# Peptides against a protein of PDB entry 4M9S: the designs that were tried, part 90

Target 1, 135 residues: chain A of PDB entry 4M9S
Amino acid sequence: SRGLVGVECITPYSYKSLAMALQRCVEVLSDEDRSALAFAVVMPPGVDIPVKLWSCVIPVDICSNEEEQLDDEVADRLKRLSKRGALLSGKRMPVLTFKIDHIIHMFLKHVVDAQTIANGISILEQRLLEIGNNN

## One batch from the design tools (peptide; made by RFdiffusion4, then SolubleMPNN)

Design b1_p23_2_s3 (from b1_p23_2, 16 letters changed)
Fold by OpenDDE base, seed 2:
Structure b1_p23_2_s3 (fold): chain B 135 residues (1-135), chain A 23 residues (1-23)
Amino acid sequence: as target 1 above (135 residues)
Amino acid sequence: SMAEIVAQANAGLDASLAELRAR
C-alpha cells in the first residue's frame, strides 16, 4: 500500500448555483474518488499534470507498490473524475495528463479540510524527494 | 515531450504549494 489513506471530502460550500452543483457532484462520488478529488487541491490549476505526479498525492490503498499498477489505478480514478462534469480535464496526447481548472481549484481550497491540504502537501513533497533521489 | 510537461508541472507545483503554505 502507499500509506496514503483516503479522506472524505464534504462541501458545505453554498456560494451560487455553481457551488451547489459542484457539491452535488462531489456527494455522488465513491469514497475513493472523493478522496482523490480532495487531494487534487495540491496540484497547480490550469497545468497538465502527468499521472506519475498525480500518483504522488492520490491515495491508493489496495494496489501493490508496483509503480505501473499504482499509476493505472490513479489514472482510472482521475478518468472517473474527468467524467463528472468539470472536475478534471483529461488529455491523452502526447502523454496522459489531467488538469484541474482554476474554478474547481478555488472551490477545493475552500471546502477541503485544512489538515487534508497540509497532509497532501507533506506527502507530495516527500514522494517527490524520493523520486528525485531514486532517479 | 514528457520532460517538458514534467518541468512545467514542477514549476507550477512549487508555486501552488507556496500559495497553499502561505494561507
Scores: peptide ipSAE 0.445, ipTM 0.893, DockQ to the pose 0.033; fails the geometry check
Fold by OpenDDE base, seed 4:
Structure b1_p23_2_s3 (fold): chain B 135 residues (1-135), chain A 23 residues (1-23)
Amino acid sequence: as target 1 above (135 residues)
Amino acid sequence: SMAEIVAQANAGLDASLAELRAR
């Protein structure tokens, strides 16, 4: 299996209109999709990130170590998130990418646990090094 | 190209990670 153990995103800011709307979107997510959203906090807002880089941080437990299957599963999760209140914006051309908006990122930055963020950063950096070494 | 997209993503990543570490 390949990927990360999922972490739940919890928001303390239920009284602000934006936070309330986002919280409602988060609450209806599956645990897996909510975990994916939490780890999206490590991505730069407003940047089209290719699925390959998303796969470095999105927690996916797949039986196969095939990178293609990992990327496909990650893409499916990100697609679901993009359909939920525009939590992400997908772009198909020239390459399949997903982008987190500044507003969503700002929300996540404050509601995702600090340890989760730290873990996400460390894992991303590790996997980027692995990709670099395998190229 | 994929290379250009990755380069742009990496530039953004460096900045975002620095910001996250500084919080």
Scores: peptide ipSAE 0.453, ipTM 0.895, DockQ to the pose 0.033; fails the geometry check
Fold by OpenDDE base, seed 3:
Structure b1_p23_2_s3 (fold): chain B 135 residues (1-135), chain A 23 residues (1-23)
Amino acid sequence: as target 1 above (135 residues)
Amino acid sequence: SMAEIVAQANAGLDASLAELRAR
């Protein structure tokens, strides 16, 4: 007997209220953290994504070309987002990963502009190809 | 393992990107 995952019927009202709450959370973010959150839309919801893959899409302006420093800065941004409610969920073991929730991802799909989504996809694909060619 | 996590991430990523492109 596969338990019917109770489809919590999110009423249209509950969805609107949640969207309003999320919008308020986004408005108080720094420009950098807001940008990082916007690019999180390209990640699959409900999947633990390692920081290395996040670093392929999260824009970071660092003075160093060291990959380790880039990953650390990305991790710090994602950690800040994870502290703001359900925006992201972080795990430290076995490796540092972050996950975007389905409801947050659905929200981002509606509020992030099409150009940002397209740019995020393009950047991710380019960086993945570079990683794949260097291995 | 890291390899398993990356493999799962990549599988999910491909599906997610396909959905985003279809919109």
Scores: peptide ipSAE 0.454, ipTM 0.894, DockQ to the pose 0.038; fails the geometry check
Fold by OpenDDE base, seed 1:
Order: sequence, then C-alpha cells, then structure tokens
Structure b1_p23_2_s3 (fold): chain B 135 residues (1-135), chain A 23 residues (1-23)
Amino acid sequence: as target 1 above (135 residues)
Amino acid sequence: SMAEIVAQANAGLDASLAELRAR
C-alpha cells in the first residue's frame, strides 16, 4: 500500500461546547498527527479498521517504498492519537486495528473542511481499488 | 480473522462514504 506522501492538512478546530476539550487536545498535536486525525473522518465510526486500510489515507513521508515501513509509520501515528484520550481506540489482538469513536467522528465532520473530506474519499477509493485489483 | 475484519471495514467504508457524500 502507498500512503499520501507530502500531504498535510491543517484544519482550524473552532467547534465549541463538547468539542472544546477535543479541540484543545488536537491543538497540542504535531502537524503530522493533526493531518492523520483529519483524514480519519473518512473512516466509519465504531469499526475496527486494520492498519493496512488506514495506510490508504494517512499522510506519510517515508524515504522507503517498503510496505512494512509504511504500515509501521502509520501505526505509530495512530498509536500516538490513541494515547490522546478518546481520539482513537487501538486493539492489538487478534490483529492490530484502530477505531474512531462516533463522538470524535462527529467532531471531525464539523471541523474538517469539505475539500479535505472530498480529497480523502477520492484517495481512499483509489487506493482500495488498487489493492483489490492486485489481489 | 483478518479477512473478517477487512470485510467488516469495507462494508463500513461504503456506508460511511455514502453518508459523507450526502451531507
């Protein structure tokens, strides 16, 4: 799988109320981790998604074309996000997966710009087709 | 199994993407 190389998304998190705590949590993230979180909006909430599928949409800058290195870098980003409260929930067994919660997903729908969402969808669909055609 | 997890993820993706487009 190939990640999105050189793509960064900085979204202003201006949503208030319940989202204020989430916004503060997001503000302390690195630009790379914020971009990863922004693209998580295209994932279905409440579903355990394997790292392989996350790697289709998470922006990563890697020097190597090795798929294992890409998955490791994506996993590291998702692990960092999972340590930030309720942003993501990781499971290691039986397979390493990450899940976005409904509340976080709803937050992202409001704060991530429409163009980023559209781009994320397009890229994800393209990558999924590539994976499907290679199997 | 991995296959089951991927299948569930794919099914969820289709629904999620449809919802995002309909917004």
Scores: peptide ipSAE 0.454, ipTM 0.894, DockQ to the pose 0.033

Design b1_p23_2_s4 (from b1_p23_2, 12 letters changed)
Fold by OpenDDE base, seed 5:
Structure b1_p23_2_s4 (fold): chain B 135 residues (1-135), chain A 23 residues (1-23)
Amino acid sequence: as target 1 above (135 residues)
Amino acid sequence: KEKEIVEQANKGLQENLEKLKKL
C-alpha cells in the first residue's frame, strides 16, 4: 500500500525557545521522517506503543508485500526520530516500542494541521478495526 | 507477550482517539 505524501506543519510557537528548538529539529528531518513524526500526534503521549501499532499510522510510500518488512521500515524511521533529541523514546525490551513525550505531543497538536490529524485518526481507527477482526 | 502488549496498547489508543476527536 502507498502511504500519505508529505505533511506541512506550521508552528504558532515561533517565539518560545522550546518550540523554536523543536522546530529546528523538525526542519532537518527528511520528508519521510517528518511525515512520520506528524502522524505521531494520534498516539497517546507517555505510552510505549509497539511497532505493529505504529505501522498503522506511519505513512510508507514504498511498501513491500510482506508485513514483516513494513514493520522493519517503520521501526527504522522511528529509530531515526529517536536519535533526534527527545522526539521519540525507544525501548527494545521486552518488545520494541516507541513513546512520544508529552511535550512533543503538545507541540504536534498545535503544529500539525487539523486535516492531517483527522486523517491519522481515521486511518488508525480503520487499521485497529481490521486487526481486531482478524484476531 | 507481544500480543498482550498490543492488546493493552490498543485500549489506550482507542481512549486517546476519543479524546482527540473532542479537540
Scores: peptide ipSAE 0.579, ipTM 0.928, DockQ to the pose 0.033
Fold by OpenDDE base, seed 1:
Structure b1_p23_2_s4 (fold): chain B 135 residues (1-135), chain A 23 residues (1-23)
Amino acid sequence: as target 1 above (135 residues)
Amino acid sequence: KEKEIVEQANKGLQENLEKLKKL
C-alpha cells in the first residue's frame, strides 16, 4: 500500500499545561516529521501498530515503487518521533511496531486540523480494505 | 507471527475508525 504524498501539517496551539510542553516538542520537528505525527491521530492509542499499517497513512515522497523502501522510510520517521520524548514508543520484537499513548493522542485530536483527520481516516480505511482484499 | 500481529492491529484500527467517525 502507498502512503500519502507531500502532506504538510501545522499544529496550532490552543490550550495550556502539558499541552504546552508537547507543543514545544512539535515545533522543533521537521515538516516531514510533524506531518507524520499529525497523521498518527488516526491510530488507536495504546496499541502496538506494525510499520506496514503506519505506512498506510504516513506521508512519504518516495520515487521507488518498492514497498520495502516505503516501510523503511516510514520506520525512520517514526523512530525519530520516538526519540523526541514520549511522542511515540517503538518496539522491535517480535516485529517493529510503534504506539501512540493516550495523552499524545488526546493532544493531537485537539491540535491537528479537522480536514487532515478526515483525510487520514478516509485513506486508512481505503488502504485497509485493499490489504484485506489482497490477502 | 507478523500476520497475526497485523490482523490483531487491524481489528483495533477498525474499531478506532468507527469511533473517530462519530466525532
Scores: peptide ipSAE 0.579, ipTM 0.928, DockQ to the pose 0.033
Fold by OpenDDE base, seed 4:
Structure b1_p23_2_s4 (fold): chain B 135 residues (1-135), chain A 23 residues (1-23)
Amino acid sequence: as target 1 above (135 residues)
Amino acid sequence: KEKEIVEQANKGLQENLEKLKKL
């Protein structure tokens, strides 16, 4: 018997309450962390994504041109987001990964600017192509 | 192996992007 993935039907009321709570969480973020969260909308929900791939879409303003330093800065931002309740979930082993929950992703899909989503898709596609060509 | 995890995740990302483009 395939366990009924209980689609917890989020009632409209539950959604509204959750949306309000999430909005408050977003409002207290720094501009950099808020930007990182916005671009998380292009990631597949419920999937553990390595930091290297997060670095493809998370904008970094104040790092050296070294890729290793970029990954570290991205990891720090994602760590901060993971400490803000259910925004992200981090795992250290076997590789440092972060995932966005389905509920959070659904929220972001509605509140993130359409241009930001489009830009995030474009950036990620380009970076993935580059990574694929270098391997 | 980190490379394997990255490759698997990459495949998932690409599939998701195709879905997002249709929205």
Scores: peptide ipSAE 0.580, ipTM 0.927, DockQ to the pose 0.036
Fold by OpenDDE base, seed 2:
Structure b1_p23_2_s4 (fold): chain B 135 residues (1-135), chain A 23 residues (1-23)
Amino acid sequence: as target 1 above (135 residues)
Amino acid sequence: KEKEIVEQANKGLQENLEKLKKL
């Protein structure tokens, strides 16, 4: 199975204007979407990442172990995040991808707890190795 | 095409992870 157990996001970031707006955006998210956004911190900013790779780090604990269902659930979360404008940007062609903006990424590095970041790094590294071995 | 995109992204992901480890 791919993904992580859901983790709550903590937002202690205290910068006026942009940070406040982002914090408010995070606060109104569902727990699932907030967790997805938190783990986006491990993705390189400005890079279009396919859903398959997102699914390696986006917390999923409810859907079946079928890869397609996992990817669909992840895609839905990322799509919801993309509707918030600056949080994520999606591309549908040629393959569905999402990217995190540099500003959002910088924000997340400050507001996502260190343990969540560390866990996200660890699991992504592991999953990338597995994908590499299976190709 | 997905495979190719995954392969292209992999290098960038790995490099980013190394940077994040230094935080």
Scores: peptide ipSAE 0.579, ipTM 0.928, DockQ to the pose 0.035

Design b1_p23_3_s1
Fold by OpenDDE base, seed 5:
Structure b1_p23_3_s1 (fold): chain B 135 residues (1-135), chain A 23 residues (1-23)
Amino acid sequence: as target 1 above (135 residues)
Amino acid sequence: SEFEKKLEETMKKVLEALEELDK
């Protein structure tokens, strides 16, 4: 399997309309999708990011270490997130990418626990380094 | 904060990686 071990995302209740709406969207997600959403906090907001880079931080449990299978699974999760309250924005052309909006990113910064963010940062930077070294 | 700074640095690295992939 590849990716990070799933961690819990804390979503405290708020009386603010935006926070409440987002919380409801998060609550109906599967554990896997919710975990993926949590780790999206380490991505730069407002940027179309290809699945390859998302796969560096999105936790996925697969039987094979094949990169193609990993990317497909990650893409599926991100697609589901894009259909739930516009948590992400997906583009199919010219290349499949996903983008986290600034407002969603701010929400995640508030509700994702610091240790989860730290773990995501650590693993992401390591994998980015590996990609860079292979160029 | 130091934590926020680290997050920003990480995001910058993602952007750099993105630029490299686009080449």
Scores: peptide ipSAE 0.597, ipTM 0.922, DockQ to the pose 0.028
Fold by OpenDDE base, seed 4:
Structure b1_p23_3_s1 (fold): chain B 135 residues (1-135), chain A 23 residues (1-23)
Amino acid sequence: as target 1 above (135 residues)
Amino acid sequence: SEFEKKLEETMKKVLEALEELDK
């Protein structure tokens, strides 16, 4: 299975309650939103990342192949995650960006399965190359 | 580990891409 499902983890958190709270937050997410959150592990924490770059790794299952529609779907998922408090923070101006907190990122590094991380890395790097070559 | 190193390198590439978008 991909993502966060069925993964046993040992967190480095000093407070067990924090890890438990984060786990509970993840468990109540839809499968799509949980998958999006899992792939956020490959993004640098503490950085406002535009939707264009998020779309390079966030999987979209049901959508048109049009780039703008894909970005919109990604944005919707990230917006939902940003409404879950500490999971993500969104910013509309000057451009729409989303940021993963260091604490959440550290959590994801421990709970996201290694294969999902590896896949995210592979997909992201490939798409970044494509963006770079098109500039 | 090599895995952690690869992840760090990937995140660095994201930052580089971000810088290019700002140009």
Scores: peptide ipSAE 0.596, ipTM 0.921, DockQ to the pose 0.029
Fold by OpenDDE base, seed 1:
Structure b1_p23_3_s1 (fold): chain B 135 residues (1-135), chain A 23 residues (1-23)
Amino acid sequence: as target 1 above (135 residues)
Amino acid sequence: SEFEKKLEETMKKVLEALEELDK
């Protein structure tokens, strides 16, 4: 297992208009997909980010600890999100990347549990340091 | 807030990591 296992929180709220519509989209997601979406809040919006970096924060507890298998599982989750109301935008060429839009990111900043964000920040920064040391 | 500032700093670190991967 890898990532923030057991941390799968998006705090429901009832705001008007766009926020309400997005909340409905989030509510129909599976627990795993909703968790993945929650942790997208720690990514910079409007940037195509490779799966390798996503895998630093998206929790995976089923597949092996091999990097390639972890990336595949993360990619599957992100692909599902990209198919659901364009919560994410996927790009296959030249490298598989996913991007969170500014409007979705702003929404997540308001609805994702603060502890989830804090944990995501902590583990992401740790993993980024590890990647940097391996370069 | 300090929390928002920390989030911004983290996102900046992601961008830095992305730049390193692109080299």
Scores: peptide ipSAE 0.598, ipTM 0.921, DockQ to the pose 0.028
Fold by OpenDDE base, seed 3:
Structure b1_p23_3_s1 (fold): chain B 135 residues (1-135), chain A 23 residues (1-23)
Amino acid sequence: as target 1 above (135 residues)
Amino acid sequence: SEFEKKLEETMKKVLEALEELDK
């Protein structure tokens, strides 16, 4: 097994100070974008996740039944979040992916409602099973 | 807690799905 050497990141910011800054960023989001950010808590932090997997948990209200339109709408929401400070990090090549950082993920674990997390887990696991069966 | 364990299990499933897509 090949081992990967990790680098530890040190930040001078206190958790309280960071939380206050993040709270202000979240408060100015639209309801749709805030909801999308909340569901990011069920994703593994520090990993580039393709839009296809994000679409398994991000709620979409106005999207048609076409899978391609669903992915596009999800991508648009995630792109908006990536432009709001360090909420998400987007990567275009080779595949469009988005990543939630560890510090943002820890913040979400403290502020997102338990029921929202539970719903996200339920929906995500169900859709992951469906993807696995269709491949 | 049980809640935290469930969340960790879900995140693991996402990683497994990601590995399958890269194949």
Scores: peptide ipSAE 0.598, ipTM 0.920, DockQ to the pose 0.027

Design b1_p23_3_s2
Fold by OpenDDE base, seed 4:
Structure b1_p23_3_s2 (fold): chain B 135 residues (1-135), chain A 23 residues (1-23)
Amino acid sequence: as target 1 above (135 residues)
Amino acid sequence: SKFLEELKKTMERVLKALKELEA
């Protein structure tokens, strides 16, 4: 199966207006959406990423009979995030993709737990290599 | 498939970015 166990990001207090605004956006998210946002930090900013690749790192706990719905579940979470400020930008054509902005990415690099980032990178690399080897 | 070709290209780009992030 693809994905990770969900973790929460920590948002420290900041006097910077941008950070404060983003913190508020993060605070109103559900736990699962906040976890998805946290792991978005491992994606390169400014790149339209297909849902298939997002599904390699977005934490979703699914049972065996729900594996075929993994991409759909991930897409739903990313869609919700795209409705919040400038957290993500979604495109439907030619394929469904989501992109994290540089500013948001910079914010996440400072507020997401370092170990979470490291683990996310490792898992994503592994999943991408597996996909590459199977095609 | 255009999708597979673009996917491969994006995967390579992501992998490259990850290496830079780890540095």
Scores: peptide ipSAE 0.402, ipTM 0.881, DockQ to the pose 0.024
Fold by OpenDDE base, seed 3:
Structure b1_p23_3_s2 (fold): chain B 135 residues (1-135), chain A 23 residues (1-23)
Amino acid sequence: as target 1 above (135 residues)
Amino acid sequence: SKFLEELKKTMERVLKALKELEA
């Protein structure tokens, strides 16, 4: 299975309270957006990541031969997440990027399915290498 | 390409972070 599960954690930062708040935000997401959020766990927190790199790991169920369409669909999902409980932050200039904050990333590390994390890492590594070789 | 250089740097940073995530 893919996605997010409810996990309670005790930390000196009152993680349990944060997790409860974030869990409510996650529960109201569509399946597609929730899946996208889950895969955000593989990205380093606090880094502005171009949509091109996000598209390497975020699953899209619409097949397209045009790379531009893929990036657009990914961007739309990330935009929705950025407008929902500050799950992501986006920048338009100079290039469209999205960033996951450390606090959100910490939450995801605890609640995202282990298989999802493993798959995301594997897929991202593979696709990054491919991009590096093709450029 | 400035974009390509920045992309390369970001890719390397992501790859490095993935190793930490796997640990």
Scores: peptide ipSAE 0.400, ipTM 0.880, DockQ to the pose 0.024
Fold by OpenDDE base, seed 5:
Order: C-alpha cells, then sequence, then structure tokens
Structure b1_p23_3_s2 (fold): chain B 135 residues (1-135), chain A 23 residues (1-23)
C-alpha cells in the first residue's frame, strides 16, 4: 500500500532540521514498518493507545486472522518504530500502549499520502464502530 | 480543512473506544 512520500518534497513543516532528521529515519525503515508509521497519522497525538486499537488500522498480511497473532505482529512493528528516535513512545506497564507525540503527528500529516490517510481514517472508523457495537 | 475535520471525528471515536475499554 501507499504510505509516506518517498520522494523529496517541499514541506511546510516549520522545524526543517527535525523534518530532515525524520526523513532519514523513515528511509531506513522496512516497507512494512514505514507503512505502519504512515497509518499512525490517524491516531490522536499524545494518547497512549493500546495495541488492540493500533491493530485496527495497521495493515498486516502475513499472519493469520487470529487476533492474538495479529496483535503480536502489530506490536513488533510499533516496537521497532519506538526504537527509531521519537517516532513512537511505548509503555509496557500496566498494559502495552504506544503514543505518537504532537510534533511527529504534525510531520506525518504533511508527508503521508492523502489517499493513505483517507483510507486509514475510513478503516479505523469502521473497525472502532464495530468494537463499540460489540461492547 | 476536510482532512482536519475527518481526523477530529476519528480522534473522538478513538477516545470513546478507549473509555469503553476501560469500563
Amino acid sequence: as target 1 above (135 residues)
Amino acid sequence: SKFLEELKKTMERVLKALKELEA
């Protein structure tokens, strides 16, 4: 799927040095990790989001449809992103969560493909609605 | 913008879901 813009582009991001550093970090990611980072743009910044909710939007094609295996794969991707500077921050206790900060979120809003953002929003909204209806 | 409006709606849904999970 489409994700972060891989080609150098002019960004209105005010923190130019940070943007350049982030671009370098993104370039060394695997395709699947970069895709996961792209879809992180649909999450609210500054909120500790449990892996279950991340799995609603992070695309995974490798593992089975078992929720437990899906969560594990998603968690692995998010953990790798957390190790790359300030892309994400993980919290293990009491429940494993990941958070995107406002600065990174602002960056993603400008560099992630518009169609990818739209798709992510649509998918997340639908899946969150399903979760809500089942509760 | 349309993007910001959609994002805001999504964020609200996420927050709602979090509250429900905590209940």
Scores: peptide ipSAE 0.222, ipTM 0.760, DockQ to the pose 0.028
Fold by OpenDDE base, seed 2:
Structure b1_p23_3_s2 (fold): chain B 135 residues (1-135), chain A 23 residues (1-23)
Amino acid sequence: as target 1 above (135 residues)
Amino acid sequence: SKFLEELKKTMERVLKALKELEA
């Protein structure tokens, strides 16, 4: 099974200018999209990450044995986040990827709770190793 | 496949970055 089920987060970050704008963007997100954004912190900034890898850490509330369905759900969340402007940048070709900006990543490191980050890292590491071993 | 090769490279990059994030 891929993804983290039922994970939510809050963003207590307080800073003016860019941080305020980002905080506002986060506040208006749905719970699931906010969670997806939170776990984006585990990805290296400035790197185009395939949806398959995102799906290793992005929280999902669906139980499916079909990887494509999980990837589609993750992709939808990431697409919504990308539409918020600076949160994520998506590329459709040659494969669907999403990238987190350095500034956004830095923001997330401050607002996402340490335990969530730690959990995300652990899960991602495990799943990446499994994927690598199975290929 | 080319996709898998690139995927593996990205995975390795991510794993490397995670070490930095943990620090």
Scores: peptide ipSAE 0.403, ipTM 0.881, DockQ to the pose 0.025

Design b1_p23_3_s3
Fold by OpenDDE base, seed 5:
Structure b1_p23_3_s3 (fold): chain B 135 residues (1-135), chain A 23 residues (1-23)
Amino acid sequence: as target 1 above (135 residues)
Amino acid sequence: SEFLEELEREMKRILEALEELEK
């Protein structure tokens, strides 16, 4: 199995109107989708990122370590987040990718717990090394 | 801050990985 535990990211923000709107969207998410959103903070904003790279940091608990299963689960979560409007934007062609907007990313940077971000970075570093070694 | 710098460095590594995957 593969697991990564995240923390909820609802804290005060300087831009109250935006924070309130986003908080409402975040509150209706499932725990696992909310965690996925939190860890999206480690992704560079405004860039179309393939699901393969998202799967390096999105917290998932699956029985199989098969990459295909992991990617499918991650993709489903990201799709759900994409349906929430500005949280993520997805592209199906030519390759399935997801992108976090600069405004959302800036919001997450200030409301996601520092330890959660640190954990995401740590796990991502490990996974990227593995990918690099397999090339 | 050191924290934000670390985040930025990691984002660069992601971009590098993306570049490799696109080859």
Scores: peptide ipSAE 0.236, ipTM 0.797, DockQ to the pose 0.029
Fold by OpenDDE base, seed 3:
Parts: C-alpha cells; sequence; structure tokens
Structure b1_p23_3_s3 (fold): chain B 135 residues (1-135), chain A 23 residues (1-23)
C-alpha cells in the first residue's frame, strides 16, 4: 500500500489511468526485473513475504553454488522493483521481506500470461516441498 | 474459474509456509 493508498478507487476512469501508469513502469524495466515482477503474481497480496519464499519463484539467470547467493540476487531484483513506481514495498527489520499491494496484484492477474503463472505455481510447489524436507 | 481457484490454493500454501517459518 506504500504510495498507493490514495489511488484506491472504483471508478472506470481511475482503473484505466492506473493501468496506463503501471504499463509505463513495466516497459522501462529490464527483462530480468520484468520477469521477477510477473512471478510476483503467485504471492498473496498485502502480506510481508520473506526473501526465502520469494526465491522459490523468482527466476535467476546466473547459477549459484549457494542458496545465500540466490537470496541476494532475488533481494536485489525486488529492491529495484520497490524503487520503480512502488511496485513492491520492502521491510528490513526484523527480517528482510517484500509485499505486493492488492492493486498491483490485480493488475498482474490480468496482464501476466497464464502459462507463466502456471509455471510459477509448479516451481513453487516443488521448492516448498524441498524446504519442508530440509528443515 | 479453474485458473483462479488454482491461484487461490497456491496463495494459501504460501501463507501456511509462512506460518511454519515463524515457529
Amino acid sequence: as target 1 above (135 residues)
Amino acid sequence: SEFLEELEREMKRILEALEELEK
């Protein structure tokens, strides 16, 4: 909700204006950051999600030998998204988390292709099982 | 409908995972 509280309205005009603004924000992103934003659609909106869970769905192009390096790369991408049109909101204390706003999430549900969402869900299910087995 | 239901189920799983991590 950071920076978007005053934008919450139910008029058709406001919806169109918001969609246009968000589209512009998406277009200026790098391919990697835009991909990360797309997969954010699988996260529940309005919830502070730790980086560990984000790393389960955010694709990383550079192979890492350690999980910590993966989390760092994911965190960097999410931080950039937080600085671009308030696409995400970050919190550092007590644990580094990121949250997607309901408005942004609603936008993503309509613009992200179904296959990408399906892939994200499938990967997330696998990664969650792995985390459960290792803890 | 099926697509939205699947998404909702996955969001619920994330919330459950979050609860486990907080314990």
Scores: peptide ipSAE 0.229, ipTM 0.794, DockQ to the pose 0.026
Fold by OpenDDE base, seed 4:
Structure b1_p23_3_s3 (fold): chain B 135 residues (1-135), chain A 23 residues (1-23)
Amino acid sequence: as target 1 above (135 residues)
Amino acid sequence: SEFLEELEREMKRILEALEELEK
């Protein structure tokens, strides 16, 4: 299993209208889905990112450390987020990918705890190094 | 800020990783 130290969001958001609506959407998420969304902040916005790269930062608890199971669990979470309107956009063909919109990304940069972001970056760097060495 | 620069650098690394995966 792979987990991250913690996830915290700064609320209430100080900006109005769209930001408030997004905050409401985030608040109704489960803890695990909200955590997944928080770590989406490390992804470049507007880019279709394959599940493999998402799995480098999305925290999950699984019975096995097998990457296939990890990816499946991550994919399920991202799929749920994708069904929540503008939070994520999923693309099944040619490869299963998910994309964070610029507006959502900007929102996350302001509401996700800075330490959480820093932790996500650190973990991602480590995992990317591993991927680079193995591929 | 340095923090934002770090984030930007990491996002760039992700893009690079994406390119490698697509090879």
Scores: peptide ipSAE 0.236, ipTM 0.796, DockQ to the pose 0.028
Fold by OpenDDE base, seed 1:
Structure b1_p23_3_s3 (fold): chain B 135 residues (1-135), chain A 23 residues (1-23)
Amino acid sequence: as target 1 above (135 residues)
Amino acid sequence: SEFLEELEREMKRILEALEELEK
């Protein structure tokens, strides 16, 4: 699944216009990047989130179980998203982080498939539990 | 909506995890 659906909203023109523009940006993404964007809805908006936490929700199919490879793959996807219509904002210093804007987050809440959100929540709960147990 | 409340709870958990990682 793409994780995102078409936009048909009853909102002010400014919001509708933005939604249409964002939808076009989403359509040109790869399936993997589009999926990553969808799961960004689970992240709190306006907060610089380190890649390690992003990796708790972004689905990645890699051959290796190495955590570093997982983080690198996630970072690459998030970086591509940050270069596409400023869907995300990335910072390299002091730690590599990515942030979703409030406006983008609002858009995602309207268009992301409910099952995708549910899956993201489920995965996040499991991963956070594992991290907590290891600390 | 219980669904949105659940989402908000998880976002809060992420913030808590962030605080722990920064210690």
Scores: peptide ipSAE 0.240, ipTM 0.798, DockQ to the pose 0.028

